# Ledger of designs, part 43: peptides against a protein of PDB entry 4X86

Target 1, 56 residues: chain A of PDB entry 4X86
Amino acid sequence: EGPQLLLSEAVSRAAKAAGARPLTSPESLSRDLEAPEVQESYRQQLRSDIQKRLQE

## One batch from the design tools (peptide; made by RFdiffusion4, then SolubleMPNN)

Design b2_p20_1_s1 (from b2_p20_1, 9 letters changed)
Fold by OpenDDE base, seed 3:
Structure b2_p20_1_s1 (fold): chain B 56 residues (1-56), chain A 20 residues (1-20)
Amino acid sequence: as target 1 above (56 residues)
Amino acid sequence: MEELLAEQAAQALALFKELN
């Protein structure tokens, strides 16, 4: 339940939009960002931030 | 919305770097 956005995808999009290139390969970064615990933390953060924005 | 996602992704990435 809640937002179902992949952190790896979000970071990839953000990096592309900013024209930023990680020091490590994008593939390695994406792999690390796909860790379940990292994704869950992102989901919670995303949910919280969206709620905050709605309250503003 | 896209801008929000970018900001959140950056924040999450920063936290990730601290944890790893």
Scores: peptide ipSAE 0.087, ipTM 0.611, DockQ to the pose 0.272
Fold by OpenDDE base, seed 2:
Structure b2_p20_1_s1 (fold): chain B 56 residues (1-56), chain A 20 residues (1-20)
Amino acid sequence: as target 1 above (56 residues)
Amino acid sequence: MEELLAEQAAQALALFKELN
């Protein structure tokens, strides 16, 4: 339940939009960002921030 | 929404880098 976007996908989109290149390989970064605990933290943050935006 | 997600991703990534 809640936002379905993976953190790894979101970071990739952000990096592309900013023209940024990670210092480590994209594969290594994606591996770290795909960890379940990291994704869950992102989901909670995203849910909270969306709720804040809806209240503004 | 796309911009919001990108901003949140950047913030989450920054936090991740601080914690790891």
Scores: peptide ipSAE 0.087, ipTM 0.614, DockQ to the pose 0.282
Fold by OpenDDE base, seed 4:
Structure b2_p20_1_s1 (fold): chain B 56 residues (1-56), chain A 20 residues (1-20)
Amino acid sequence: as target 1 above (56 residues)
Amino acid sequence: MEELLAEQAAQALALFKELN
């Protein structure tokens, strides 16, 4: 239920769009961003922010 | 929407860095 977007994928896309490269290896960063607790926090934030956007 | 997702990803990443 709700948004099912991976934070790691979102960060990867954002980095590419910005032409940015992480100081840490992409693989290590992705691994850390894929932690379940981090992903859940992102999901909740995403849901909340989408709702706020709809109110604007 | 894509712009929103990018901004949210940046915010989440910033939060992640603060927590680690």
Scores: peptide ipSAE 0.084, ipTM 0.603, DockQ to the pose 0.278
Fold by OpenDDE base, seed 5:
Structure b2_p20_1_s1 (fold): chain B 56 residues (1-56), chain A 20 residues (1-20)
Amino acid sequence: as target 1 above (56 residues)
Amino acid sequence: MEELLAEQAAQALALFKELN
């Protein structure tokens, strides 16, 4: 339930759009960002912040 | 929503780097 956007994908898109390159390899960064606990935290943040914006 | 996604990604990445 709730947003299912991948943090790894979101960060990748943001980095690409900004022309930013990670200090570590993109693959290593993606691996770390794909950890289940990290993804779950992101999902919760995203859900919460969307709800906050809907209340504005 | 696209800008929200970028903001969320930046925020989450910052938090990740603080913890890891």
Scores: peptide ipSAE 0.082, ipTM 0.599, DockQ to the pose 0.288

Design b2_p20_1_s2 (from b2_p20_1, 9 letters changed)
Fold by OpenDDE base, seed 5:
Structure b2_p20_1_s2 (fold): chain B 56 residues (1-56), chain A 20 residues (1-20)
Amino acid sequence: as target 1 above (56 residues)
Amino acid sequence: MEELLQQQEQQALELFKRFN
């Protein structure tokens, strides 16, 4: 088990909230970010970041 | 494309961290 947040959803929400525009279209970026290897990397980074924050 | 993707992924993660 681990963090199950979807990177594609996080990107969409963050971009909308910040008024940021990806260099590629949001749809194209989302497709690339939905790749399993990218999602797994995000999960690992998120888990690591949470652990680091708990140590602060 | 890979370099551009990695840059956008990192930017997205940084933005995400600001709101979560």
Scores: peptide ipSAE 0.045, ipTM 0.523, DockQ to the pose 0.118
Fold by OpenDDE base, seed 2:
Structure b2_p20_1_s2 (fold): chain B 56 residues (1-56), chain A 20 residues (1-20)
Amino acid sequence: as target 1 above (56 residues)
Amino acid sequence: MEELLQQQEQQALELFKRFN
């Protein structure tokens, strides 16, 4: 359902889909992942990953 | 905390790539 632009949402979704529970709990992890520096790193990686997939 | 967060982030990104 559309690309995930927020890491916190992506992590929550990934954890749920995999039936995995983060060590710090999904709620705490999602809160921590809202940090600007973490989100920026994800944005860069997401952009790179999308580009790679489009080139396949 | 930072190292643990980074490890969980990478794991979550890998899972995200597989399931989305």
Scores: peptide ipSAE 0.045, ipTM 0.520, DockQ to the pose 0.118
Fold by OpenDDE base, seed 1:
Structure b2_p20_1_s2 (fold): chain B 56 residues (1-56), chain A 20 residues (1-20)
Amino acid sequence: as target 1 above (56 residues)
Amino acid sequence: MEELLQQQEQQALELFKRFN
């Protein structure tokens, strides 16, 4: 289980809020960020970070 | 990009801590 956050959505929201533009095309960036292995890596990292912080 | 990712991860952490 764990956190159900989409990396692509998080990046899109952050970029919009910051007025930032990706160096690559938005479509290419979205494709890369939506790749299952990338998304899963992000989820695992986020879960790990949350668990570590909760144990502080 | 990495800075934005770290910011979103930190925000997600804070939200999790508040509601869980």
Scores: peptide ipSAE 0.044, ipTM 0.544, DockQ to the pose 0.060
Fold by OpenDDE base, seed 3:
Structure b2_p20_1_s2 (fold): chain B 56 residues (1-56), chain A 20 residues (1-20)
Amino acid sequence: as target 1 above (56 residues)
Amino acid sequence: MEELLQQQEQQALELFKRFN
């Protein structure tokens, strides 16, 4: 698949791949990771990383 | 509960960084 644009999805996939389970409710964790400020920070980091990669 | 949530967020982010 293409680049992960949603942090909550990326975390969920990583956790599943690693066979890891959050101690707190996965729904609560995902909900919190979907907060606009958190997602925006991730989006900025992702965009920056992609831009750097393209410039290499 | 909030402290646990924050800890889990940090762990999840660390986990993500290891695989992506």
Scores: peptide ipSAE 0.038, ipTM 0.488, DockQ to the pose 0.085; fails the geometry check

Design b2_p20_1_s3 (from b2_p20_1, 8 letters changed)
Fold by OpenDDE base, seed 2:
Structure b2_p20_1_s3 (fold): chain B 56 residues (1-56), chain A 20 residues (1-20)
Amino acid sequence: as target 1 above (56 residues)
Amino acid sequence: MAELLEEQRRQALELFKRFN
């Protein structure tokens, strides 16, 4: 349960906001961000972060 | 001013495409 946001989308938004450019190839970065284990870790972290924010 | 904003928007769009 919780909001669903792909890590790749989150990184894209963050990079856009920061004006950042990847040091590695965009393709390699996208591949890494789409990995299931990475996405799952991000989902858990996202939930945790939201919970922490709600407790502030 | 408008021209600067257009360039900024273009760069933002290109950045988005690079990360997707």
Scores: peptide ipSAE 0.045, ipTM 0.418, DockQ to the pose 0.049
Fold by OpenDDE base, seed 5:
Formats: structure tokens, sequence, C-alpha cells
Structure b2_p20_1_s3 (fold): chain B 56 residues (1-56), chain A 20 residues (1-20)
């Protein structure tokens, strides 16, 4: 399998880097970001972005 | 590329654990 990144992990990394905290609890944010349809959309987008970079 | 992404995933996971 190719490398897999979870959207929740990516958002958490971005939030830490920006010093940001969610308006709701981190757990609520995690639930939303880990929803199957959201994660699948992210996976497709990530795969597409990687493919584009490989063509550069 | 794969090695870099796996390292980034590892770092993101560690940050996720700290964030939650």
Amino acid sequence: as target 1 above (56 residues)
Amino acid sequence: MAELLEEQRRQALELFKRFN
C-alpha cells in the first residue's frame, strides 16, 4: 500500500503549527474529520496532488 | 517520496496525540 495520511492528523499538525485551537472540543473536530466520506475525499485529493507532483 | 510521507505521517500522528 502507498503512504496514507489521515486528515485528522494533517489538521492537528496545521493547528499546532499555527498555534490554533478549535472552537469546539478537539474530540468533536476529530469526529468530523474522521468521518468516512471526509477521509475518502481527502485520500483522493492527496493521491491526485502526489500524482501531479510526480509529473513535475 | 514514500519515505518522506511516512515520516510526515509519524510526526502528524505525534502532534495529533498531543492535540487530543
Scores: peptide ipSAE 0.053, ipTM 0.486, DockQ to the pose 0.098
Fold by OpenDDE base, seed 1:
Structure b2_p20_1_s3 (fold): chain B 56 residues (1-56), chain A 20 residues (1-20)
Amino acid sequence: as target 1 above (56 residues)
Amino acid sequence: MAELLEEQRRQALELFKRFN
């Protein structure tokens, strides 16, 4: 349970805002961003960040 | 102006495809 925003979507938004481009192949990057352990870590961080902001 | 907006949209879509 928690935020459902995909890491790949977040990265796309950030990259668009910054005008950034990947240094490795897009396919390899996409595979890394879709890895379940990476997505779970992002979800946990996002949840933590929201909690911290609510406590300010 | 419409052509410029279309190019910006194309670039945004390309970027999205690269990171997803």
Scores: peptide ipSAE 0.049, ipTM 0.425, DockQ to the pose 0.071
Fold by OpenDDE base, seed 3:
Structure b2_p20_1_s3 (fold): chain B 56 residues (1-56), chain A 20 residues (1-20)
Amino acid sequence: as target 1 above (56 residues)
Amino acid sequence: MAELLEEQRRQALELFKRFN
């Protein structure tokens, strides 16, 4: 439960906005960012950040 | 909300750097 945003999409959008390119292949980076443990960590962080913002 | 989105983008960029 909670936010269902993909870290891979977030990183891709941020990289594009910054005009940055991966040092490794985009496919390899995407695969690494889509790893379940990485995605779960991102979800937890996102939830925490939202909660903090709501408390301000 | 705008501030949160900017922070999330910043965090994503930091993660991008860490994975490269």
Scores: peptide ipSAE 0.030, ipTM 0.508, DockQ to the pose 0.588

Design b2_p20_1_s4 (from b2_p20_1, 10 letters changed)
Fold by OpenDDE base, seed 5:
Structure b2_p20_1_s4 (fold): chain B 56 residues (1-56), chain A 20 residues (1-20)
Amino acid sequence: as target 1 above (56 residues)
Amino acid sequence: MAELLEQQRQQALALFKRFN
């Protein structure tokens, strides 16, 4: 449960905002960021962060 | 909040497609 924001999307946005390019190929980076375990960890952190902000 | 998050998702997706 909770909002679904892909880590790969978030990282791509951050990279563009910073004018950065990955050291490895964009495809390799995307593959790593789309790994299920990585995405799940990100989802949990995102959910936690949102919950904390809702208390403010 | 849900609307804002979806908007952010769409923007991120657009940037993702451009980045890759």
Scores: peptide ipSAE 0.034, ipTM 0.433, DockQ to the pose 0.093
Fold by OpenDDE base, seed 4:
Structure b2_p20_1_s4 (fold): chain B 56 residues (1-56), chain A 20 residues (1-20)
Amino acid sequence: as target 1 above (56 residues)
Amino acid sequence: MAELLEQQRQQALALFKRFN
């Protein structure tokens, strides 16, 4: 089992917290972030990052 | 304080609508 946070959700939360505005349309950004390959890459990266932090 | 909190609320709502 690994982290289950969606990249789209993570980016949305981060953007809200930072007061950021996308350079492209929100729809295109959402589409890109919801792509299966992008989501899987994010999951793997997130898991790797957590493991690195646990080793510190 | 109330004015600042209302401004923050409006900003949060605007961001929410933009990204959801």
Scores: peptide ipSAE 0.025, ipTM 0.365, DockQ to the pose 0.046
Fold by OpenDDE base, seed 2:
Structure b2_p20_1_s4 (fold): chain B 56 residues (1-56), chain A 20 residues (1-20)
Amino acid sequence: as target 1 above (56 residues)
Amino acid sequence: MAELLEQQRQQALALFKRFN
C-alpha cells in the first residue's frame, strides 16, 4: 500500500505551476516518466518523504 | 483587470495543452 500518484502527473502539475515548458516533445517526456523503474523510484521517495513528515 | 485575467486564462490553457 501507499501513494499511487504517478510521476507523470506530479511533473505535469509542477510544470504548470511553474510555467515551465519541456525542451522535448510532451509524448517523449511522458514515456520517460511512465517507465516502471522511474515510477518505482518516485514511489519510494514519496513514501520516505511522507514518513519523515509524520515524524516532525 | 478583465484583460489581465483573460491573459492568465490563455496562458493556463496553453500550459495544459502542452503537458496533456
Scores: peptide ipSAE 0.024, ipTM 0.354, DockQ to the pose 0.044
Fold by OpenDDE base, seed 1:
Parts: C-alpha cells; structure tokens; sequence
Structure b2_p20_1_s4 (fold): chain B 56 residues (1-56), chain A 20 residues (1-20)
C-alpha cells in the first residue's frame, strides 16, 4: 500500500491557492475530510490520476 | 509511485500547516 495522503491536506492547499474559505470552521471541515470512506476515495482517485498523468 | 505520492503528501502537509 502506498503512503497515506490526507484529503484535508489537499483541500487546504486548494483553498489557499484559490483564496477560498470554507463556510464551516477549518477544524470541522478537516474532521469531515478525514472520515475513512472519504479519505480512501481520495487516495484511490489521486493514485489513479497520477498514474494517468505519468502515461501522458 | 510510492515516492511520488509521499512527496505530494509532504507538500500538501506543509501547505496545510501554513494555511491553518
């Protein structure tokens, strides 16, 4: 298994880059994004996306 | 693959800590 990536980290990066702020507290958002099902979906998607990009 | 993912994780973590 690859290293664990946190969706909360990715969302925070994206928010910073876009100058966006969540409607709820950052802590609440982070907690929701750390839910196992959401986290696993993100990891799987990210891995897939990277593999696709490496093939380009 | 694992090395690239870890690099991305570290970068994201660094940005997360700066943003929050």
Amino acid sequence: as target 1 above (56 residues)
Amino acid sequence: MAELLEQQRQQALALFKRFN
Scores: peptide ipSAE 0.041, ipTM 0.465, DockQ to the pose 0.089

Design b2_p20_2_s1
Fold by OpenDDE base, seed 4:
Structure b2_p20_2_s1 (fold): chain B 56 residues (1-56), chain A 20 residues (1-20)
Amino acid sequence: as target 1 above (56 residues)
Amino acid sequence: MRDELVRLALEENRQKILQL
């Protein structure tokens, strides 16, 4: 499976894989991760990481 | 704390991107 385009889903998967648990409530975390500005920053980082792979 | 989880997510994505 490829990289996740949604930050909220990416964090959920990564947290499970790493056995990590947030200190905040799941609802509060989801609200933060789904905020448009946070998601956009994630999208830009994802794009950058893909571009780096393509340039190798 | 959010930032640490985001870093984990980005690292997992980077690993998956390397497999493309």
Scores: peptide ipSAE 0.595, ipTM 0.875, DockQ to the pose 0.786
Fold by OpenDDE base, seed 5:
Structure b2_p20_2_s1 (fold): chain B 56 residues (1-56), chain A 20 residues (1-20)
Amino acid sequence: as target 1 above (56 residues)
Amino acid sequence: MRDELVRLALEENRQKILQL
């Protein structure tokens, strides 16, 4: 599967794959990951990473 | 922490982007 467009899903999948757990509660983590400004920053980073790949 | 989990997510995304 390709890169995940949603930060919350990306983190969920990565955490499961790595066996990693947050230091904070899952609820607190979800709140942070789903915050509009955080998701937008993630979207911009994802877009930037794709653009860099296209420039190679 | 959120930062470590986000780092892992971004790294996995970057690996998948390399496959585009």
Scores: peptide ipSAE 0.593, ipTM 0.876, DockQ to the pose 0.787
Fold by OpenDDE base, seed 3:
Structure b2_p20_2_s1 (fold): chain B 56 residues (1-56), chain A 20 residues (1-20)
Amino acid sequence: as target 1 above (56 residues)
Amino acid sequence: MRDELVRLALEENRQKILQL
């Protein structure tokens, strides 16, 4: 699969793959990861990383 | 806690991006 566009899903997948667990409640973490400003920051980083790869 | 998980997510995505 390719990169995940949603931060919440990306974190979920990465956590499972690494066997990592959040220190906060799942509900609290979800609220943070789904916050518009946090998701936007993730989107910008993802876009930047993709652009860098395409420009290699 | 969130920061580490986000870092892991970004790193995994970077690995996926390298496979494009």
Scores: peptide ipSAE 0.592, ipTM 0.875, DockQ to the pose 0.803; fails the geometry check
Fold by OpenDDE base, seed 1:
Formats: structure tokens, C-alpha cells, sequence
Structure b2_p20_2_s1 (fold): chain B 56 residues (1-56), chain A 20 residues (1-20)
């Protein structure tokens, strides 16, 4: 698999892999992860990480 | 918490990006 483009999906995958559980309800976490400003920050970081790889 | 989960997600993404 490649990197996840959606923050919500990335977190879901990472949480399962690490056995990590949020202290808040799944509903509250989902709402936060789907917020436009949070997703945009994630997209910018993902773009930056890809650019770093391309510059190697 | 959210921030820790986001950190884990970014780390997994970085590992996948290295495989490109």
C-alpha cells in the first residue's frame, strides 16, 4: 500500500497497527479528523514528505 | 489522543513514501 491521502484513513490504519486507542469517543475523533483545517494541515505535511523523498 | 494518533499516521506515511 501507499501513503493514505485522507487523515481519517491514515489514523485508522495507524491506530490498528500500533494497538493505540483514543481517549475520546470514535465519533468525536472522526469529527476532528474530518475538519477541513485539520485535513489541510495533513495534506501539506504529506506533500512536504513526498517532496523530500523526490529530492533524495 | 488525536495528536499522538496523527503522529503515528505521519510516521507510517513516511515509511510508505520511502518505498516509492
Amino acid sequence: as target 1 above (56 residues)
Amino acid sequence: MRDELVRLALEENRQKILQL
Scores: peptide ipSAE 0.595, ipTM 0.876, DockQ to the pose 0.798

Design b2_p20_2_s2
Fold by OpenDDE base, seed 4:
Structure b2_p20_2_s2 (fold): chain B 56 residues (1-56), chain A 20 residues (1-20)
Amino acid sequence: as target 1 above (56 residues)
Amino acid sequence: MREELVALALEENRQKILQL
């Protein structure tokens, strides 16, 4: 499977895989992670990581 | 805790990107 393009989904999958539980409710966590500015920061990081891979 | 979860997600995402 490829990388997740949404931060909220990436965190959900990672938490499940690691058996980790957030201190806040899943709904509150999702709301925070889905904030536009947070998602944009994630997009920029994702773009950078992909660019690095393409240049290798 | 949120920061740790995000860091974990980013690392897993990076690993998936490396496999592209």
Scores: peptide ipSAE 0.597, ipTM 0.878, DockQ to the pose 0.848
Fold by OpenDDE base, seed 3:
Order: C-alpha cells, then structure tokens, then sequence
Structure b2_p20_2_s2 (fold): chain B 56 residues (1-56), chain A 20 residues (1-20)
C-alpha cells in the first residue's frame, strides 16, 4: 500500500493498525481532519515529501 | 490522542513515500 493522499484516510489507517481511538467522537475527528484548510496543508506537505523523494 | 493519531499517520505516510 502506498502513501495516503487524504489526511482523514491516513489517520483512519494508522488508528486501525495501532488499535488507537481518539478522545473525541469519530465524527468530530473526521470533521476536523476533513476541514479544507487542514487537508490543503496536508496535501502541500505530501507533495513536498514526494518531490523530495523523487529528487533523491 | 488526536495529535498522536495524526503524528502516527504522518510518519507511516512518510515511510511509504520513502519506499517509492
């Protein structure tokens, strides 16, 4: 499995793998992680990380 | 816990990127 392009999905997979649960409700967490500004920040970080890897 | 989950997700994603 490759890197996840959505923060919400990345967190979901990580939580499942670790057996971890958030303090807040899943709905509240999802709302926060799917906020446009949060997702955009994640997208930019992901893009940067991929570009760095390709340049190595 | 949210911060921990995000950190975990970011680290796992980074590892996957490094494996490309």
Amino acid sequence: as target 1 above (56 residues)
Amino acid sequence: MREELVALALEENRQKILQL
Scores: peptide ipSAE 0.597, ipTM 0.879, DockQ to the pose 0.848
Fold by OpenDDE base, seed 2:
Structure b2_p20_2_s2 (fold): chain B 56 residues (1-56), chain A 20 residues (1-20)
Amino acid sequence: as target 1 above (56 residues)
Amino acid sequence: MREELVALALEENRQKILQL
């Protein structure tokens, strides 16, 4: 499985792998993680991380 | 909890990127 392009999906998979559950409902968490400004910040971080990998 | 989950997700994502 490769890196996730969506923060909500990345968090969902990480939470499952770690057995972690948020105190808020999964639906509320997903709504927050899918907010355009949050997803954009994630996209920029993802881009930066990929660029770092390419420079290795 | 949200911040911790996001941090975990970012780290796991970075590991996957390093494996590409």
Scores: peptide ipSAE 0.600, ipTM 0.879, DockQ to the pose 0.839
Fold by OpenDDE base, seed 1:
Structure b2_p20_2_s2 (fold): chain B 56 residues (1-56), chain A 20 residues (1-20)
Amino acid sequence: as target 1 above (56 residues)
Amino acid sequence: MREELVALALEENRQKILQL
């Protein structure tokens, strides 16, 4: 499996892998992580990380 | 907790990017 392009899905997978449970409901967490401004910040971070890999 | 989960997600993505 490659890197996840959606923050909400990335967090869901990470939480499952770590056996971690958020204090808030999964629905509330997903709503926050799917906010446009949050997803855009994640997209920029993902792009930066990929660019770093390409420059190595 | 949310910040910690996001940090985990970012780290896992970084590891997957390194495997490309």
Scores: peptide ipSAE 0.598, ipTM 0.878, DockQ to the pose 0.836

Design b2_p20_2_s3
Fold by OpenDDE base, seed 3:
Structure b2_p20_2_s3 (fold): chain B 56 residues (1-56), chain A 20 residues (1-20)
Amino acid sequence: as target 1 above (56 residues)
Amino acid sequence: LREELVQLALEENRQKIRQL
């Protein structure tokens, strides 16, 4: 599958793959990852990384 | 913790992007 467009989903999958699943503050973490400004920052980084690949 | 997890996500994304 390709890169995840949602930060919350990306983190969930990455944590699972790496065995780095947080257990202390899952509710607070989810709230932060789903915040609009945090998601937007992620989207911009994702876009940048895709553009870099296309320019290679 | 959050920042570490975000970096893991970005690294996984970059791996997948390289496969596009």
Scores: peptide ipSAE 0.653, ipTM 0.889, DockQ to the pose 0.795
Fold by OpenDDE base, seed 4:
Structure b2_p20_2_s3 (fold): chain B 56 residues (1-56), chain A 20 residues (1-20)
Amino acid sequence: as target 1 above (56 residues)
Amino acid sequence: LREELVQLALEENRQKIRQL
């Protein structure tokens, strides 16, 4: 499985893998993670990390 | 806490990216 393009899904998968649980309700957390500005910041970081891999 | 979860997600992404 490759990296997740959606921040909300990435967090869900990572939290599950690490056994981590947020104190915030799932609905409230999802609302924050799906906010356009937050998702865009995530996209930019994902792009940067892919570029770093390509430059190795 | 949100930021901590985001960092966790980014670290997982980096692991997956290295596998590409």
Scores: peptide ipSAE 0.656, ipTM 0.890, DockQ to the pose 0.757
Fold by OpenDDE base, seed 1:
Structure b2_p20_2_s3 (fold): chain B 56 residues (1-56), chain A 20 residues (1-20)
Amino acid sequence: as target 1 above (56 residues)
Amino acid sequence: LREELVQLALEENRQKIRQL
């Protein structure tokens, strides 16, 4: 599958793949990951990484 | 820990982006 556009889903998938478990509650983590400013920062990084691939 | 998980997600994304 391709890269995930939502940070919350990306973290969930990555954590499962790595066998990682957050110390914070799932509810608290989700609240943070779904914050608009946090999601926007993620979107910008995702865009940058895609652009880097296109320039290779 | 949140930042660590975000970095992990970004690394996974980069792997998938390389496959595009």
Scores: peptide ipSAE 0.655, ipTM 0.889, DockQ to the pose 0.788
Fold by OpenDDE base, seed 2:
Structure b2_p20_2_s3 (fold): chain B 56 residues (1-56), chain A 20 residues (1-20)
Amino acid sequence: as target 1 above (56 residues)
Amino acid sequence: LREELVQLALEENRQKIRQL
């Protein structure tokens, strides 16, 4: 499986894999993770990480 | 908390990206 394009989904999968649960409500967390500015920051980081892989 | 989870997600992504 490849990297997740959505931050909310990426966090969900990563948290599950690590057995981590946030103290805040899932609803509040989802709202934050789906905020446009937060998702955009994630997209930029994802793009950067892909570019780094291409340069290896 | 949120930031910690985001970092976990990014690390998992990097693992998957390496497999591309």
Scores: peptide ipSAE 0.656, ipTM 0.890, DockQ to the pose 0.789

Design b2_p20_2_s4
Fold by OpenDDE base, seed 3:
Structure b2_p20_2_s4 (fold): chain B 56 residues (1-56), chain A 20 residues (1-20)
Amino acid sequence: as target 1 above (56 residues)
Amino acid sequence: LREELVRLALEENRQKILQL
């Protein structure tokens, strides 16, 4: 699969792959990861990384 | 652990981006 566009989904996939679960409840983690400012920062970083790859 | 999960997620995404 390709890169995840949502931080929450990226973390979910990583957690499953690593067989790890956070100490906090999944609901609390999701709430933090889905905060608008957090998602926006992630989106900007993702966009930058993709642009760099496409410009190679 | 949350920080570690985020780092793993970002790294996995970076690897996927390199495969585009």
Scores: peptide ipSAE 0.600, ipTM 0.883, DockQ to the pose 0.875
Fold by OpenDDE base, seed 2:
Structure b2_p20_2_s4 (fold): chain B 56 residues (1-56), chain A 20 residues (1-20)
Amino acid sequence: as target 1 above (56 residues)
Amino acid sequence: LREELVRLALEENRQKILQL
């Protein structure tokens, strides 16, 4: 499996891997993580990480 | 916990990117 393009999906996968449950419902957490400004910040971080890989 | 999950998510993504 490759990197997740959506923060909500990335967090969901990480939570399962860690066996962690947020205090809020997964749906509420996903709603917050899908906010445009949050997703944009994630997109920029993802882009940066990919660029670093391309420079290797 | 949300911040922790985001940190974990970013790290997992970084590892996946390195595997490309």
Scores: peptide ipSAE 0.603, ipTM 0.883, DockQ to the pose 0.850
Fold by OpenDDE base, seed 4:
Structure b2_p20_2_s4 (fold): chain B 56 residues (1-56), chain A 20 residues (1-20)
Amino acid sequence: as target 1 above (56 residues)
Amino acid sequence: LREELVRLALEENRQKILQL
């Protein structure tokens, strides 16, 4: 599968793959990761990483 | 742990981007 555009989903997949479980519930974690300012920062970083790939 | 999970997620995405 390709890169995930949502941080919450990316973290969920990473946690599952690593067998890691946070102390907080999955819902609480998702709520925090879905905060607009957090998602925007993630979007900008994702965009930067894609641009770097395109420039190679 | 949350920070570590985010770091892992970012790294996975970077790997997927490299596969584009």
Scores: peptide ipSAE 0.604, ipTM 0.883, DockQ to the pose 0.863
Fold by OpenDDE base, seed 5:
Structure b2_p20_2_s4 (fold): chain B 56 residues (1-56), chain A 20 residues (1-20)
Amino acid sequence: as target 1 above (56 residues)
Amino acid sequence: LREELVRLALEENRQKILQL
């Protein structure tokens, strides 16, 4: 699958692939990752990474 | 661990972006 547009989904996939489990519950982690300011920062980073790819 | 998970997620995304 392609890059995840949501940070929470990206982290969920990465955690599953790595077999990693946070000390806090998955629900608590998701709550933090889904915070509007965090998602916006992720969106900006994603946009930047795509733009860099287009410049190659 | 949250920081590490985010780092891994971003790296995986960057790899997927390189495949676009």
Scores: peptide ipSAE 0.603, ipTM 0.883, DockQ to the pose 0.846

